# Peptides against a protein of PDB entry 3JWR, part 145

Target 1, 323 residues: chain A of PDB entry 3JWR
Amino acid sequence: TRELQSLAAAVVPSAQTLKITDFSFSDFELSDLETALCTIRMFTDLNLVQNFQMKHEVLCRWILSVKKNYRKNVAYHNWRHAFNTAQCMFAALKAGKIQNKLTDLEILALLIAALSHDLDHRGVNNSYIQRSEHPLAQLYCHSIMEHHHFDQCLMILNSPGNQILSGLSIEEYKTTLKIIKQAILATDLALYIKRRGEFFELIRKNQFNLEDPHQKELFLAMLMTACDLSAITKPWPIQQRIAELVATEFFDQGDRERKELNIEPTDLMNREKKNKIPSMQVGFIDAICLQLYEALTHVSEDCFPLLDGCRKNRQKWQALAEQ
Target 2, 298 residues: chain A of PDB entry 3JWR as posed
Amino acid sequence: TRELQSLAAAVVPSAQTLKITDFSFSDFELSDLETALCTIRMFTDLNLVQNFQMKHEVLCRWILSVKKNYRKNVAYHNWRHAFNTAQCMFAALKAGKIQNKLTDLEILALLIAALSHDLDHRGVNNSYIQRSEHPLAQLYCHSIMEHHHFDQCLMILNSPGNQILSGLSIEEYKTTLKIIKQAILATDLALYIKRRGEFFELIRKNQFNLEDPHQKELFLAMLMTACDLSAITKPWPIQQRIAELVATEFWEQGDQVGFIDFVCTQLYEALTHVSEDCFPLLDGCRKNRQKWQALAEQ

## One batch from the design tools (peptide; made by RFdiffusion4, then SolubleMPNN)

Design b2_p10_7_s4 (from b2_p10_7, 5 letters changed)
Fold by OpenDDE base, seed 3:
Structure b2_p10_7_s4 (fold): chain B 323 residues (1-323), chain A 10 residues (1-10)
Amino acid sequence: as target 1 above (323 residues)
Amino acid sequence: FIEPVDIRFV
């Protein structure tokens, strides 16, 4: 395609030029081509292209195929969300110094998972899928959409011209797919809520050890969630704009819940409760976000900008909730 | 009927 030719022939700017090591990064001013160039730079600077012998054209095709399998009519859970999740992962690995704590296969899996974690997202949550008796709800009992996202990821990875993992041994391939699956499934906030207590207790007791395979798996799950939720850490103007996209998508679901299911939506998804957004954001930060970024900062102090951003946005949302 | 999975490639 013309898009593939343009991407494959383009000079890839440095990570410094692209500012993709910054926790404050914004994609708002970037073209689709520039987001793809940023993605190539992430793979290159993490040594993934060299270590796993990726062909440049195959990587370009894979990136564009992943992007193409996000829906354009979904307000928030689209390519830009996946790209921002991957950028936060890259920043956490580089600026946050987490790269030195992980294997190359773990880094490879996390970057693929971050880009793929919401593939073919439909703008509705697992509760809606279940209540609407959607065919996907018959295939999976829990984490319905996350299983679908992984299936989409696997189909793309195995498609002709998109096989970025073809340089891996059979054992490396199996290991990578296992980690990708676990990482995508970990983006279900229900699983995060279930598992986070174990992680926080290990940190609190100063017993956290990345050399333990179970604790490593737990950490990768927490890191995925930290990157997935990273919009809450962004500079205030960026946070506000992203919160509007999230609210738009949730209100669209709420409108469908009224129309299709004849139910009153929760305040989170109720367009009539738009005035509750500031207080709901404070509640979300307190219930879900703060402890995660605190714990991540204890694993690596260089991740502090995520915690600091989250705290600053809490203050901003609280001030709006008091008006 | 399962909604058709439309995988799109470049």
Scores: peptide ipSAE 0.214, ipTM 0.770, DockQ to the pose 0.034
Fold by OpenDDE base, seed 2:
Structure b2_p10_7_s4 (fold): chain B 323 residues (1-323), chain A 10 residues (1-10)
Amino acid sequence: as target 1 above (323 residues)
Amino acid sequence: FIEPVDIRFV
């Protein structure tokens, strides 16, 4: 395609030029091509291209294929969300110094997972899929969409010209896919809520050890969630704009819940309750986000900008909630 | 239960 040719021929700017090591990164001003260039730079600077012998054209095709399998009519859970999740992962690995704590296969898996974790997202949550009796709900009982996202990811990875993992041994390939699956499934906030207590207790007790395979798996899950939610950490103008996209998508679901399911949506998804957004954001930060970024910062102090950003945005949302 | 997923490629 013309897009592939343009991407494959383009000079990939440095991470410094692209600012992709910054936790404050914004994609708002970037074209789709530039987001793809950023993604190439992430793979390159994490040594994934070199270590796993990725062909440049194959990587370009894979990135564009992943991008193409996000829906354009979904307000938030689109390519830009996946891209920002991956950028946060990259920043956490590089600037946050987490790269030194992980294997190359784990890093590879996390980056692929971050980019793929919401593939073919429909703009509705698992609860909606379940209640609407969507065919996906017949295949999966829990984490319905996350299973679907992984299936989409696997299909792309196995497709001709998109096989970025072809340089891996059979064992490396199996390991990578296992980690990708676990990482994508971990983006189900229900699983986060279920597992986070173990992580926080390990941190609190100073018993956290990445050499333990179970704790490593737990950490990768927490890191995925931290990147997935990273919009909450962004500079206020960016956070506010992203929150509007989230609200738009949730309100669209709420409108569908009224029409298709004949139910009154929850406040979070109720367009008529838009005035509650600031207080709901404060609640979300307190209930979900703060402890995660605190714990992550205890694992690596260089991740502090995520925590600091989250705290600053809490203050901003609180100020709006008091108006 | 699910019809073939329409995966798009470049």
Scores: peptide ipSAE 0.223, ipTM 0.764, DockQ to the pose 0.034
Fold by OpenDDE base, seed 1:
Structure b2_p10_7_s4 (fold): chain B 323 residues (1-323), chain A 10 residues (1-10)
Amino acid sequence: as target 1 above (323 residues)
Amino acid sequence: FIEPVDIRFV
């Protein structure tokens, strides 16, 4: 395609020029082509292209195929969300110095997972999928959408001209796919809530050890969630704009719940409860976000900007909740 | 049957 030709022929700017190492990064001003260029730079600067012998054209096609399989009519869970998740992963690996704590296969898997973790998202949560008796709810009992996202990821990775993992050994390939699956599934907040206590206790007791395979897996899951939720850490104007996109998508679901399921939506998804957004954001930060970024900062102090951003945005949302 | 999701490729 013309898009593939344009991407494959383009000079890829440095990570410094693209600011993709910054925790404060915004994609709002970037074209789709520029987001693809940023993604190439992430793979290159993490040494993934060299270490796994990726062909440039194959990587370009894969990125564009991933992007194409996000829906354009979904307000938040689209390519830009996946791209921002991957950018936060890149920043955490580089600026947050987590790269030195992980294997190349783990880094490869995390980056692929971050870009792929919401593939074909429909703008509705697992609860809606279950209640609507969607065909996907017949395949999976738990983490329905996350299983679907992984299935989409796997199909793209195995498609002709998109096989960015073709340079891996059989064992490396199996390991990478296992980590990708675990990382995508970990983006289900229900699983995060279930598992986070173990991680926080290990940190609190100073018993956290990345050499332990179970603790490594747990850390990768927590890191994925930290990147997926990273909008909450952004400078206030960026955070506020992303919160509007999230609210739009949730209200669209709530409108569908009323119309299609004849149910009253929760406050989170109720358009008539828009005035509750600031207080709900404070609650979300306190219940979900703060402890995660605190624990991540304990693993790597260079991740502090994420925690600091989260704390600053809590204050901003609290001030709005008091108005 | 899950309607085959048409995966789109470039």
Scores: peptide ipSAE 0.213, ipTM 0.772, DockQ to the pose 0.034
Fold by OpenDDE base, seed 4:
Structure b2_p10_7_s4 (fold): chain B 323 residues (1-323), chain A 10 residues (1-10)
Amino acid sequence: as target 1 above (323 residues)
Amino acid sequence: FIEPVDIRFV
């Protein structure tokens, strides 16, 4: 395609030029082509292209295929969200120095997972999918959308001309897919809530050890969630804009819940309760985000900008909630 | 019926 030809022929700017190592990164000013160029740079600078012998054209095609399988009519859970999740992963790996704690296969899996974790997202949560009796709810009992995202990811990875994992051994391939699946499934906040207590307790007791395979898996799950939620850490103007996108998508779901399911939506998805957004954001930060970024900062102090951003945004939301 | 999952490629 013309898009593939343009991407494959383009000079890929440095990570410094693209600012993709910055935790404060924003994609708002970037074209779709520039987001693809950033993605190439992430793979290159993580040594994934070299270590796994990726062909440039195949990587370009894969990136564009992933991007194409996000919906444009979804306000928040689109390519830009996936791209920002991957950028936060890249920043955590590089600037946050998490790269030094992980294997190349784990890094490969995390980057693929971050880019793929919301593939074909429909702008509705698992609860809506279940209550609407969608066919996907018949296939999967829990983490319905996350299983679907992984299935989409796997289909793309196995498609002709998109096989960025073709340079891996059979064992490396199996390992990578296992980690990708676990990482995508970890983005279900319900699973995060179930598992986070173990992670926080290990950190609190100073018993956390990445050499333990179970603790490694737990860490990768927490890191995925930290990147997926990273909008909450962004500079205030960026945070506000992303919160508007999230609210738009949630209100669209709430409107559908009223119309299609004849139910009163939760406050989070209720357009009539827009004035509760600031207090709900404070509650979300306190209940979900703060402890995660605190724990991540204990694993790597260089991740502190995420925690600092989260704390700053809590103060901003609290100030709005008091008005 | 399971809605066919359409994967799109470039």
Scores: peptide ipSAE 0.208, ipTM 0.764, DockQ to the pose 0.034

Design b2_p10_8_s1 (from b2_p10_8, 5 letters changed)
Fold by OpenDDE base, seed 3:
Structure b2_p10_8_s1 (fold): chain B 323 residues (1-323), chain A 10 residues (1-10)
Amino acid sequence: as target 1 above (323 residues)
Amino acid sequence: FIPPSEVVIT
């Protein structure tokens, strides 16, 4: 395609020029081509291209294939969300110095998972899929969409000309796929809520050890969630704009719940309760986000900008909720 | 048969 030729021939700017090491990064001013160039830079600067002998054209094709399998008519869960998740992962690995705590296979898996974790997202949550008796709900009992996202990821990775993992041994390939699956499944907030207590308790007791395989797996899951939710950490103008995209998608679901399921949507999905967004954001930050970024900062102090951003946005949302 | 979400390969 012309897009592939343009991408493959383009000079890839430095991570410094692209600002992809910044936790304050915004993609709003970037073209689709620039997002793909940023993605190439992430793979290169994490040494993944060199260590796993990735062909440049294959990597370019894979990135474009992943991008193409996000829906353009979904307000939030689109390519830009996946790209921002991957950028936060890259920033956490580099600026947050988490790279030194992980293996190359774990880093490879996390970056692929971050880019792939919402593939073919339909703009509705697992609860809607289950209640609508969607065919996907017959295939999977739990984490329905996350299983679908992984299946999409696997299909792309195995497609001709997209096989970025062809340089891996059979054992490395199996290990990488296992980690990708676990990382994508970890983006189900229901699983996060179920597992986070163990992570926080290990941190609180100063017993957290990344040399333990179980604790390593737990950390990778928490890191995925931290990157997936990273919009809440962004500078206020960016956070506010992303919150509007999330609200748009949730209200679209609520409108469908009324029309298709004949149910009253929850406050989060109810367009008529737009005035509750500030208070709901405060509740979300307190219930889900703050403890996670606090714990992540205890693993690596260089991740503090995520926690600081989350705290600042809480204050901004609280001020709006009091009006 | 879940219609295979046609993975659009580039």
Scores: peptide ipSAE 0.041, ipTM 0.723, DockQ to the pose 0.036
Fold by OpenDDE base, seed 5:
Structure b2_p10_8_s1 (fold): chain B 323 residues (1-323), chain A 10 residues (1-10)
Amino acid sequence: as target 1 above (323 residues)
Amino acid sequence: FIPPSEVVIT
């Protein structure tokens, strides 16, 4: 395609030029081509292209295939969300100095997972999929969409001309796929809620050890969630704009819940309760976000900008909730 | 080896 030719022939700017190492990064001003160039830079600067002998054209095709398998009619859970998740992962690895704590296979898996974690997202949550009796709900009992995202990821990775993992040994390939699956499944916030207590307790007790395979797996899951939720850490103007996209998608679901399921939506998904957004955001930050970024900062102090951003946005939302 | 879903979603 012309898009592939253009991408493959383009000079890839430095990470510094692209500002993809910044926790304050915004994609709002970037074209689709520039987001793909940023993604190439992430793979290159993480040494993944060299270490796993990725062909440039294959990587370009894979990126474009991933991007094409996000829906354009979904307000938030689209390519830009996946791209921002991957950028936060890159920033956490580089600026947050987590790269030195992980293997090359773990880094490879996390980056692929971040880009792929919401593939073919439909703008509705697992509860809606289940209640609507969607065919996917018959395949999976829990984490319905996350299983689907992984299936889509695997299909793309195995597609002709998209096989970015072809340079891996059989064992490396198996390991990478296992980590990708676990990382994508970990983006189910319900699983995060179930598992986070173990992570926080390890941190609190100063017993956290990345050399333990179980704790490593737990950390990778928490890191995925931290990147997936990273919009809440962005500078206020960016965060506020992303919150509007999230609210739009949730209200669209709520409208469908009324129309298709004949149910009253929850406050979060109820367009009529838009005035509750500031207080709900404070509640979300307190219940879900703060402890995660605190714990991540304990693993690596260089991740503090994420925590600081989250705290600042909490203050902004609280001020709006008091008006 | 992680097998794909048995159901091909097109």
Scores: peptide ipSAE 0.019, ipTM 0.635, DockQ to the pose 0.040
Fold by OpenDDE base, seed 2:
Structure b2_p10_8_s1 (fold): chain B 323 residues (1-323), chain A 10 residues (1-10)
Amino acid sequence: as target 1 above (323 residues)
Amino acid sequence: FIPPSEVVIT
């Protein structure tokens, strides 16, 4: 395609030029081509292209395939969300110094998972999928969408000309796919809530050890969630705009819940409750985000900008909630 | 931001 030719022939700017090591990164001013160039830079600077012998054209095609399999009519859970998740992962690995704590296969898996974790997202949550009796709800009982996202990820990875993992041994390939699956499934916030207590307790007791395979898996899950939620850490103008996209998608679901399911939506998904957004954001930060970024900062102090950003945005939302 | 449907932020 013309798009592939343009991407494959383009000079890839440095990570410094692209600012993709910054926790404050924004994609708002970037074209789709520039987001793809950023993604190439992430793979390159993490040594994934070299270590796993990725062909440039194959990587370019894979990135474009991933991008294409996000829906354009979904306000938040689109390519830009996946791209921002991956950028936060890259920043956490580089600027947050987490790269030195992980294997190359884990890094490869996390980056692929971050880009793929919401593939073919429909702008509705698992509860809606289940209540609407969607065909996907017959295939999976829990984490319905995350299973679908992984299936889409696997489909793309196995598609002709998209096989970025072809340079891996059979064992490396199996390991990578296992980690990708676990990482994508970990983006189900229900699983995060279930598992986070173990992680926080290990941190609190100073017993956290990445050499333990179970604790490593737990950490990768927490890191995925931290990147997935990273919009809450962004500078206020960026965070506020992303919150509007999230609210738009939730209100669209709520409107569908009324129309298609004949139910009253929750306040979060109720367009008529827009005035509660600031207080709900404070509640979300307190209940979900703060402890995660605190714990992540205990694993690596260089991740502090995520925690600091989250705290600053809490203050901004609190000020709006008091008005 | 996606609270789990079960996370009633009370």
Scores: peptide ipSAE 0.053, ipTM 0.819, DockQ to the pose 0.145
Fold by OpenDDE base, seed 1:
Structure b2_p10_8_s1 (fold): chain B 323 residues (1-323), chain A 10 residues (1-10)
Amino acid sequence: as target 1 above (323 residues)
Amino acid sequence: FIPPSEVVIT
């Protein structure tokens, strides 16, 4: 395709030029081509292209295939969300120095998972899928959408000309797919809530050990959630704009719940209760975000900008809630 | 950034 030819022939700017190591990064001014170039740079600077013998054209095709399998009519859970999740993962690995704590296979899996974790998202949550009796709800009992996202990820990885994992041994391939699956499934916030207590307790007791396979798996899950929620850490103008996109998608679901299911939406998804957004954001930060970024900062102090950003945005939302 | 409706945020 013309798009593939353009991407494959383009000079890929440095990570410094692209600012993709910055926790304050914004994609708002970037074209789709520039987001793809950033993604190539992430793979290159993490040594994934070299270590796993990726062909440049295959990587370019894979990136474009992933981007194509996000819906354009979804306000928040689109390619830009996935790209920002991956950029936060890259920043956490590089600037946050988490790269030194992980294997190359874990890094490969996390980057693929971050880019793929919301593939074919429909702009509705698992509860809506269940209540609407969607065919996917018959296939999966829990984490319905996250299972679907993984299935889409696997489909793309196995598609002709998209096989970025072809340089791996059979054992490396199996390991990578296992980690990708676990990482995508970990983006279900219900699973995060269920598991986070174990992680926080290990940190509190100073018993956290990445050499333990179970604790490693737990950490990768927490890191995925930290990247998925990372827009809450961004500079206020960026964070506020992204919160508006989230609210738009949630209100669209609420409108559908009312119309299609005859259900009164929750305050979170009720367009008429837009004035509650500031207080709900404070509640979200306190209940979900702060402890996660605190714990991540204990694993690597260089991740502090995420925690600091979250704290600053809490103050901004609190000030709006008091008006 | 607002969690799914099933997540207790307050």
Scores: peptide ipSAE 0.058, ipTM 0.834, DockQ to the pose 0.150; fails the geometry check

